# Ledger of designs, part 132: peptides against a protein of PDB entry 4GXB

Target 1, 277 residues: chain A of PDB entry 4GXB
Amino acid sequence: VPTEEVSLEVLLSNGQKVLVNVLTSDQTEDVLEAVAAKLDLPDDLIGYFSLFLVREKEDGAFSFVRKLQEFELPYVSVTSLRSQEYKIVLRKSYWDSAYDDDVMENRVGLNLLYAQTVSDIERGWILVTKEQHRQLKSLQEKVSKKEFLRLAQTLRHYGYLRFDACVADFPEKDCPVVVSAGNSELSLQLRLPGQQLREGSFRVTRMRCWRVTSSVPLPSGSTSSPGRGRGEVRLELAFEYLMSKDRLQWVTITSPQAIMMSICLQSMVDELMVKKS

## One batch from the design tools (peptide; made by RFdiffusion4, then SolubleMPNN)

Design b2_p21_6_s1 (from b2_p21_6, 11 letters changed)
Fold by OpenDDE base, seed 5:
Structure b2_p21_6_s1 (fold): chain B 277 residues (1-277), chain A 21 residues (1-21)
Amino acid sequence: as target 1 above (277 residues)
Amino acid sequence: MFEGTGESLERLQELLDLALS
């Protein structure tokens, strides 16, 4: 792609559009800096955010595809997909809510976290009771962003990334699950026939390893995933989990977002390693 | 096609061992 000045749209979690003028040859960091400048986000806070490639669903929800890497050219990465469904989204890129304190000290940082959190609640990524919802709504009406965030930080799945419904082989084969990543874990929510909704928690500290694999479905093969087009690559995330003392078991998640899941796992592990050093 | 591998437990155990030594 020839180097040209272009207008690139970057979305916030709430769908707010940020238009930045960049070069087609600008790398991820260059674009991120441009977005930060447009938002008046201080340079020292840029590192708390990342750009993500997402697919916008019909309902406006974002399905996270992957984090844009440093070497990527965001304009090329998004436009090469030749679909208007794909967007670039700015989101916080840390897991420990303690880092919120640094970000919230700045007005722009506060606004970004607030917008993201509101969106995550509205999308059901953060789980709230009726009473909690009432409290949050009250704070939102008062535009008390700091208090809103403080309350939100105590909520279940705060800071988690929720994935689209998919399939796992745990606890049973072909079990429909909703996976969420956060707090150094993968949360698998499932409902088995005749059973209540249950959650399986898989802590990354108990994962020996994980892998992402891809396969091409055979023409005669039933794609277990509703909505997958013909010939779509099947992605799986498998991780070897320490179920009990000296007992490792593989768990496999079949999802188009397997790559994003693996990125989340690695990111969580990396953050844990930084904290322990 | 994408293929990747990550590890956590072994690395974390290594760090723990180093911290305790």
Scores: peptide ipSAE 0.022, ipTM 0.540, DockQ to the pose 0.089
Fold by OpenDDE base, seed 3:
Structure b2_p21_6_s1 (fold): chain B 277 residues (1-277), chain A 21 residues (1-21)
Amino acid sequence: as target 1 above (277 residues)
Amino acid sequence: MFEGTGESLERLQELLDLALS
């Protein structure tokens, strides 16, 4: 691609558009710096955020595809997909809420976290009770951003990424699940017929290993998962989990977001390693 | 498009050792 100056749209979690002038040859960090400059985010806070490739759903929700890597050219990465559904999103890229304290000290950082958190609550990524929702709305009406975030930090799945509904082979084969990643775990929410909502927590510290596999379904006529057209690549995330003492078991998640899930796992592990050092 | 079979075996060994300890 020839080097040209282009206007690139980057979205915040709430859908707010940030337009930046960049070169088609600018790498991820260059684009991130341009976005930070546009937002007046200080340089020392840039590292707390990343650019993500997402698919915008009809309802405006984002399905995370992957984190943009350092060597990528964001303009090329998004435009090569030849679909307007794909967007670049700025989001915080750490898991431990303790890092919120650093980000919240800056007005722009505070605003970014606030906007992200509001969006995550509205989209149901963060789970709230009726009373908590009332309290949050009150704080939102008062525009008490710091207090809002402090309350939000106590909520279930604060800081998690929620994935699209998918299928897992645990606890039974072909179980419909909603996976969320955060707090050094994968949370699998499932509702079996006649059963209450159950949540399985899989801590990354109890995962021996994980892998992403891709397969092309053979046209064998039988188990077409309803939503995937003939010939679509099937992605799976499998991890070997310590279920009990000396008992390892493989758990497999079938999802088009398997790559993003693996990125989250790696990111959570990396953050844990930094804390231990 | 990331067609990579990513095996993250090495980085989890330390965590596994802690979990099995």
Scores: peptide ipSAE 0.022, ipTM 0.591, DockQ to the pose 0.057
Fold by OpenDDE base, seed 1:
Structure b2_p21_6_s1 (fold): chain B 277 residues (1-277), chain A 21 residues (1-21)
Amino acid sequence: as target 1 above (277 residues)
Amino acid sequence: MFEGTGESLERLQELLDLALS
């Protein structure tokens, strides 16, 4: 691609648009730095955020596709898809809420975390009770961003990334589930007919390994997945989990976001390794 | 201890391309 100056739109979690002038040849870090500069985010906080490729759904929600890699050219990555549904989003890229303390010390960092958290609550990614919601609204009205975040940090699935509804073979075959990644785990929520909401927690520290695979359904096979056209690629994330002492079991999630799930797993593992060093 | 074996970044890109085609 010829090197040209272009205007690139980067969205915050709340949908706020940040326009940056970059070169088509600028790599992910270059674009991230441009966004940081536009927001007046200090250089030492840039590393707490990343750029993600997402698909904007009809309801305005984001379906995360993948994290942009260092070698990528964000402008090319998003425009090559030739669909206006794909966007670049800035989001925090760490999992341990302890790192919020570093980010919150800066006004811009605080604002970014606040905006993201508000959005995650509104989207239902962070689970709140009625009373908690009332408390959060009160803090929003007072514009007490720090206190808002402190309360939010105590909420269920704070800091989690929620995926689109998909299918898993746990606890039984072809179970509809909602997967969320955060706090060094994959949370699988399901509601079976006549049953209460159930959650399976899979800690990354108990995953021996994981892999992403692609397959093409056989034409003659009853693809149980409604809405997948004939010949569509099926992505799966499979991980081998230590269920109990000396008992490993494979769990397979079938999702178009299998790649993003894998990226989350690796990211959580990497963060744990950093904390141990 | 976990192994954390996954697909390479290049492979992930290939899979993504296939998924989006």
Scores: peptide ipSAE 0.023, ipTM 0.634, DockQ to the pose 0.611
Fold by OpenDDE base, seed 4:
Structure b2_p21_6_s1 (fold): chain B 277 residues (1-277), chain A 21 residues (1-21)
Amino acid sequence: as target 1 above (277 residues)
Amino acid sequence: MFEGTGESLERLQELLDLALS
C-alpha cells in the first residue's frame, strides 16, 4: 500500500468515533499515539490501552477478533477485510483493576474507563444485580464517574472480555458456552437442558499449556458452531488444565474467537509475571 | 492444523510451580 494520508476511524467501547489523520504506513503504536493525542490522553497513560480489531454485530456490539500487533498497519489491517463490519476499537489492555487508579487520575483516562465500563454493563459483560443496576444508573445520571467506577470495580466480571456464544467439550461434548476472560481466568458459563446456569472457572495458573488450532470440518462431522457454515475453517482453543492433583485434562473451546482468547490468556499470564517481579 | 500456543510457557511453569507449592 502506498504511503498516503488517510482519515482513520477508531471507536471507543461506547461507539464514539475518534477520527485521526494518519499515514497508511503508520504502525499500531503510531495510530494509538494519534488517538491519544486526539483525546488529549497523556503519554504516560497510552500504555494502558490497545487497539483491537473487532467485528461490529448487527446490534452494535463488538465481537473482538484480535489485538492489533505492534508491527501491524491498522489502516491496512482493517481495510484488507473489505467489510464495513470490521472496526478498530480503543480499549484498556490490562486486567488488574488496581491499574485503574493510575488511569483515573487523569480526566481523559477517567472518561475512557467510564465509557468502557458503561458499555460493558449495557452489553451484559459485567454482571449486575437489580440493586446494583439502580445504583449505577443513579451515579450515571449524576455523571459521578469516579464513584461509578469504584462501584463497578466490585461487580462480577468487571474487567472481563466477553466472547460470543460458542461450544466447548467441557463438561460435555458440544456444550454451548459463553466464555469470558478476566482476572487471570477463563470463565465458562453454560446452561444444559433442564439445568441451572453453571459457571466453570479456569485459572490460568492451573493451565499447563494452551494452543490454537485450525481445521476444516469433515462433511460427516456433527460439530457446528453458531455462525459457521459448512466447510468453513474451525478454530479451536485447547488448554490442558490441572483439574485436581496430578490430573490434567484437555478442554477445547470451538470458537471463531479462539485467537482472541489465546491473546487474552497470554496477556493475563504476562501481567501476572509483571506482578510477580 | 497447529496455529499457535502460549508464548510464555516457561514463565507459566513458574507460575504453576508457585500455585502448586
Scores: peptide ipSAE 0.018, ipTM 0.561, DockQ to the pose 0.086

Design b2_p21_6_s4 (from b2_p21_6, 10 letters changed)
Fold by OpenDDE base, seed 5:
Structure b2_p21_6_s4 (fold): chain B 277 residues (1-277), chain A 21 residues (1-21)
Amino acid sequence: as target 1 above (277 residues)
Amino acid sequence: MFFGRGESLEELNAILDRALS
């Protein structure tokens, strides 16, 4: 692609558009810096955020595809998909809420976290009770962003990424699940027939390894899973989990977001390693 | 492609033991 100056749209979690003038040859960090400059985010806070490739669903929700890599060209990456559904989103890229303290010290950082958190709550990524929701709304009406975030930090699945409904082979084969990544775990929410909603927590500290695989479905007369078009590649995330002492078991998640899940796992592991240092 | 921490089963068991103690 020839090097040209282009206008690139980067979205915040709440859908706010940030237009930046960049070169088609600008790498992810260059674009991120441009976005930061546009937002007046200080340089020392840039590292707390990343650019993500997402697919905007019909309802306006974002399905995270992957994190943009360091040497990737965001303009090329998004335009090469030849679909307006794909967007670039700015989001915080750390897991430990303790890092919020650093970001919240800056007005722009605070606003970014606030906007993201509001969006995550509205999208149901952060789980809230009715009472908590009332409290959050009250704080939002008062525009008390710091207090809002402090309350939000205590909520279930704060800081998690929620994935689209998918399928896992745990606890049973072909079990519909909703996967969320955060707090050094994969949370699998499921409802088996005749049972209440339950959550399976898979801590990364008990994962020996994981892998992503892709396969082309064979023309089987079996009804393709809802939403899979003809010729779509099947992606799976499999991880080997320590279920009990000396007992490892593979758990497999079938999802178009398997790559993103893997990225989350690695990111969580990396952050844990930093904390241990 | 495989990813992971590369921890041994022994280390994982140790983690489990600590978590369950």
Scores: peptide ipSAE 0.028, ipTM 0.680, DockQ to the pose 0.098
Fold by OpenDDE base, seed 3:
Structure b2_p21_6_s4 (fold): chain B 277 residues (1-277), chain A 21 residues (1-21)
Amino acid sequence: as target 1 above (277 residues)
Amino acid sequence: MFFGRGESLEELNAILDRALS
């Protein structure tokens, strides 16, 4: 692609548009710096955020596809898909809420975290009780962003990334589940017929390994999983989990977001390594 | 979905092995 100056749209979690002038040859970090400059985010806080490729759903929700890598060209990455539904989103890229303290000290950082948190609550990524919701609304009306975030940090699945509904082979084959990644775990929420909502927690520290596989369904025999068109590549994330002492079991998640899930796992492991050093 | 030339599955497993070790 020839090097040209272009206007690139980057979205915040709440859908707010940030337009930046960049070169088509600018790498991910260059674009991130341009976005930071546009928002007046200090340079020392840039590392707490990343750019993500997402697919915007009809309801405005974001389905995360993958994190943009350092060597990528964001303009090329998004435009090569030739669909307007794909967007670039700025989001915090750390998992431990303790890092919020560093970001919240800056007005712009505070605003970014606030906007993301409000959006995550509205989208149901963060789970709230009726009373908690009332308290959050009150704080939102008062525009008390710091207090809002402090309350939000105590909520279930704060800081988690929620994926689209998919299928797992746990606890039984072809079980519909909702997967969320955060706090060094994969949370699998499911409701079996006639039963209450259940959650399976899979800590990354108990995962021996994981892999992503791709397969093309043969037209003849396999029942097309609901929502996949004929000929679409099926992606699976499989991880080997220590269920109990000396008992390993493979868990397989079938999802078009399997790659993003693996990126989250890697990111959580990396953060844990930094904390141990 | 373009498989990013990112960390290979082998590299991911290697990182995990190092983290668990």
Scores: peptide ipSAE 0.024, ipTM 0.660, DockQ to the pose 0.048
Fold by OpenDDE base, seed 4:
Structure b2_p21_6_s4 (fold): chain B 277 residues (1-277), chain A 21 residues (1-21)
Amino acid sequence: as target 1 above (277 residues)
Amino acid sequence: MFFGRGESLEELNAILDRALS
């Protein structure tokens, strides 16, 4: 792509549009810096955020495709898909809510976290009780952003990234599940026919390894999976999990977001390593 | 080994936590 100046749209989690003038040759960090400058986010807080490629659903929700890598050219990455459904989104890129304290000290950082959190709650990524919802709405009406975040930090799945409904081979073959990543785990929610909602945690500390694979489904093995059209490449995330002492078992999740899931896993592991150092 | 029909993921987590503690 020839180097030229373009107006690139970057969305916040709430759909707010941030227009930045960048070069088509600008890498992810360059674009991120441009967005930060546009928002007046301090340089020392840029590292708490990342740019993500997402697909905007019909309802306006974002399906995260992947994190943009450092070497990527965001303009090219998004335009090469030749679909207006794909967007670039700015989102916080850390998992431990303790880092919120650093970000919240700045007005812009606070606003970003607030906008993201509101969106996550509205989309059901963060689970709330009726009472909690009432309290959150009250704080939102008052625009008490700090208090809103403090309350939100106590909520179930705060800071998690929720994926689209998909399929896993656990606890049984072809089990519909909703996967969420956060707090150093993959949370799997499932409802088997005639059963209550079940939720389990796969802690990254119990994962020996994981991998992403792509395959073409065989005619006999083609199952309709959410988010995967007929004839589309099947993406799978498989991880080897310590089910008991010295007993490992592979768990496989079939999802178009398998890449994003793997990115989350690596990111969570990386953050844990930083904490241990 | 997969979950039995009577087992929950929550229960497994508890078992694992105890086993790995």
Scores: peptide ipSAE 0.034, ipTM 0.663, DockQ to the pose 0.023
Fold by OpenDDE base, seed 2:
Structure b2_p21_6_s4 (fold): chain B 277 residues (1-277), chain A 21 residues (1-21)
Amino acid sequence: as target 1 above (277 residues)
Amino acid sequence: MFFGRGESLEELNAILDRALS
């Protein structure tokens, strides 16, 4: 693509549009800096956020595809897909809520976290009781952003990224699950026939390794995931997990968001390593 | 391609032991 000045749209978690003038040849960091400048986000807070490629679903929700890498050209990455459903989204890129304290010190950072948190609650990514919901709504009505966030930080799955419903081979083969990544874990929510909702936790510290694989399903394969056309690429995330002492077991998640899941895992591991150093 | 820490089983067991203690 020739180097040209273009207007690039970057969305916030709540769908708010941020238009930035960039070069088609600008890399991810350049675009991120442009977005930060447009929002008046201080330079020292830029590192707390990242740009993500997402697919906007029919209901307006975002399905995270992947984090844009440093060497990528965001304009090219999004436009090359030739579909308006793909968007670039700005979101916080850390897991430990302790880092919220740094971000919240700035008005713009506070607003970004607030908007993201409101959206995550509305999307059901953060689990809320009726009473908590009432409290949150009250704070939202008062526009008490700091108090809202402080309460939200105590909620189940705060800071998690929730993925679209997918399939895992755990605890049973072809088990429908909802995966969420956060707090150094993958949370798998599932409901087996005749059973109550269950949640399994896979801590990254107990994962020996993981991998993403792509394959083309054989036409005769019985497990046609509803909605996937014949011949679509199947992505899987497999991780080797320490179930108990001296007992490793592979767990495989089949999801078009397998890449994003792996990115989350690596990101969580990286953050843990930073904390230990 | 494999990702992650690539910890040995012994290291993982040690982590598990610490977590369970």
Scores: peptide ipSAE 0.027, ipTM 0.656, DockQ to the pose 0.098

Design b2_p21_7_s1 (from b2_p21_7, 13 letters changed)
Fold by OpenDDE base, seed 1:
Structure b2_p21_7_s1 (fold): chain B 277 residues (1-277), chain A 21 residues (1-21)
Amino acid sequence: as target 1 above (277 residues)
Amino acid sequence: ELHVVGEFYTPEELFNPELEK
């Protein structure tokens, strides 16, 4: 691709558009710096955020495809897909809420976290009770962003990334589940016929390993995940989990977002390693 | 037909239930 100056649109979690002028040859960090500059985010806070490739669904929600890597050219990565549904999104890229303290010390950082958190609540990524929702709305009305975040930090699945509904083989074959990644775990929520909502918590510290696989189902074989036709590529994330003492079991999630899930796992592991050092 | 895109291992020092939050 020829090196040219272009206008690139980067979205915040709430859909707010940030337009930056960059070169088509600018790498991920270059674009991120341009976005930071446009937002007046200080350089020392840039590392707390990343650029993600997402697919905008019909309802306006974002389906995260993957985190843009350092060597990538964001303009090329998004435009090469030749579909308007693909967007670049800025989002915080750490898991431990303790890092919020660093980010919210700055006005711009605070605003970014606030906007993201509001959006996550509105989209159901963060789970709230009726009373909690009332309290949050009250704080929003007062525009008390710090207090809002402090309350939000105590909520279930705060800081989690919620994936599209998919299928897992746990607790039994072909279970429809909603997967969320956060707090060094994968949360699998499911509702089996005649049963209450159940959540399986899979901590990364109990995962021995994980892998992503791709396959093309045969016409005579079992149907793929809902929404996918025969012959389409099927992605799966499988992880070997310590279910009990000295008992490892493979859990497999069939999802188009298997790659993103794997990226989340690696990211959580990396963060834990940093803390341990 | 099965293709492994990637395989990853949790570091040994982290593979410990004692580190769970």
Scores: peptide ipSAE 0.438, ipTM 0.856, DockQ to the pose 0.535
Fold by OpenDDE base, seed 5:
Structure b2_p21_7_s1 (fold): chain B 277 residues (1-277), chain A 21 residues (1-21)
Amino acid sequence: as target 1 above (277 residues)
Amino acid sequence: ELHVVGEFYTPEELFNPELEK
């Protein structure tokens, strides 16, 4: 791709558009810095955010594809897909809510976290009770962003990424599940026939290893999962989990977002390692 | 055909079931 100056659109979690003028040859960090400058985000806070490749669904929701890599060219990465549904999104890229304190000290950082959190609640990524929702709405009406975030930090799945509905082989084969990543875990929400909603928590500290695999299913009259086309590549995330003392078991999630899930796992592991050092 | 896209291991320092009790 020839080096040219282009206008690149980067979205915030709430869909707000940030237009930046960059070179087609600018790497991820260059684009991130341009976005930060456009937003007037201080340099010392840039590291708390990352650029993600997402697919915008028909309802406007984002399906996260992957985090853009450091030496990747965001303009090329998004345009090479030749589909308008793919977007670049700015989002915070840490898991421990303690880091919110650093970001919230700045007006722009506060606004970014606030906008993201509002969006996550509206999208159902953060789970709230009726009473909590009322409290949040009250704070939102008052535009009490700090108080809003402090309350949000206590909510279930705060800071989690929610994935599209997919399938897992746990607790039973071909179980429809909703996977969320956050707080050093994968949360699998499932509803078995005739049962209440259940959540399986898989902490990364009990995962010995994980892997992403791809395969091409044999042609069949039925799809392996709802919404999957015939002959589509099947991505799976498999992790070996310590279920009990000295009992390791493989759990496999079949999802087109398997790569993103793996990226989340690695990111959570990395953050834990930083804390431990 | 099955292809491995990536494989990762949890560091031994973190693979501690005691932390999850």
Scores: peptide ipSAE 0.433, ipTM 0.853, DockQ to the pose 0.580
Fold by OpenDDE base, seed 2:
Structure b2_p21_7_s1 (fold): chain B 277 residues (1-277), chain A 21 residues (1-21)
Amino acid sequence: as target 1 above (277 residues)
Amino acid sequence: ELHVVGEFYTPEELFNPELEK
């Protein structure tokens, strides 16, 4: 792609559009810096955020495709898909809520976290009770962003990234599940017919390894992934989990977002390594 | 046909149930 100046749209979690003028040859960090500058986010807070490639669903929700890597050219990455449904989104890229303290000390950082959190609640990524929702709404009406975040930090799946409904082979084959990544775990939520909601928590510290696979189903093959057409590439995330002492078991998730799930796992591992160091 | 896109391992120092809170 020839190097030229272009206008690139980057969305916040709440869908707010940030237009930045960048070069087509600008890498992810360059674009991120441009976005930060546009938002007046200080340089020392840039590292707490990342750019993600997402697919905007019909309901306006974002299906995260992957994190843009450092070597990528965001303009090229998004435009090459030749679909307006693909967007670039700015989102916080850490998992430990303790890092919120650093970010929320800055007005812009606070606003970003607030907007993201509000959006995550509205989208059902953060799980809230009716009473909690009332409390959050009250704080939102008061525009008490810090208090809002403090309450939100206590909520179930705060800071998690929720994936589209998919299929797993746990606890049994072909189980419809909703996967969420956060707090150094993958949460698999499922509701089997006639049963209450169940959640399986898989901590990364009990994952020996994980892998992403891609395959093209045979014409006679079955398609178990929701929303996937026959003959489409099938992506799977499989992780080997320590179920009990000396008992490892593979869990496989079939999802178009398998790559993103893997990225989340790696990101969580990386963060844990940083904290351990 | 199955292809491995990527395989990753949890660092040994992290693969420790005792670290779970």
Scores: peptide ipSAE 0.440, ipTM 0.856, DockQ to the pose 0.567
Fold by OpenDDE base, seed 3:
Structure b2_p21_7_s1 (fold): chain B 277 residues (1-277), chain A 21 residues (1-21)
Amino acid sequence: as target 1 above (277 residues)
Amino acid sequence: ELHVVGEFYTPEELFNPELEK
């Protein structure tokens, strides 16, 4: 792609559009800095956010594809897909809510966290009771952003990234699940026939390793993921988990978002390492 | 055909079941 000046659209979690003028040759950090400047986000807070490639669903929700890497050219990465469904989204890129304190000290940072949190609640990524919902609405009406966030920080799955419904081989083969990543874990929500909703928590500190694989199912093979067409690429995230003392078991998630799940795991590991050092 | 896109290991320092919440 020839180097030229272009207008690039970057979305916030709530769908708000931020238009930035960048070069097609600008790398991820350059674009991120441009977005920060447009929002008047101070330089010292840029590191708390990242750019993500997402697919916008029919209902306006975002299906996260992957985090844009340092060497990438965001304009090329998104436009090469040749679909208006793909967007670039700005989102906070840390997991520990303690870092919210740093971001909330700035007006722009506060607004970004607030908008993201409101969106996550509205989309059901953050789970709320009826009473909590009432309290949140009250705070929202009062535009008490700090208080809103403080309450939100106590909610189930605050700070989690929710994935599209997919399939896992745990606890049973071909089990429909909803995966969420956050708080140094993968949360798998599932409902087996005749059973109540269950949640399996898989802490990254109990994962020995994980891997992402891609395969093309054989025409006569029974290894095809439910709902996938013949010959379609199947992505899987498999992790070896310490189920009990000295008992490791592989858990495999079949999802087109397997790469993003792996990115989340690595990101959580990295953050834990930073905190430990 | 199966391809490994990526393989990662949890650092030894973190692989500790006692750190589970």
Scores: peptide ipSAE 0.435, ipTM 0.855, DockQ to the pose 0.550

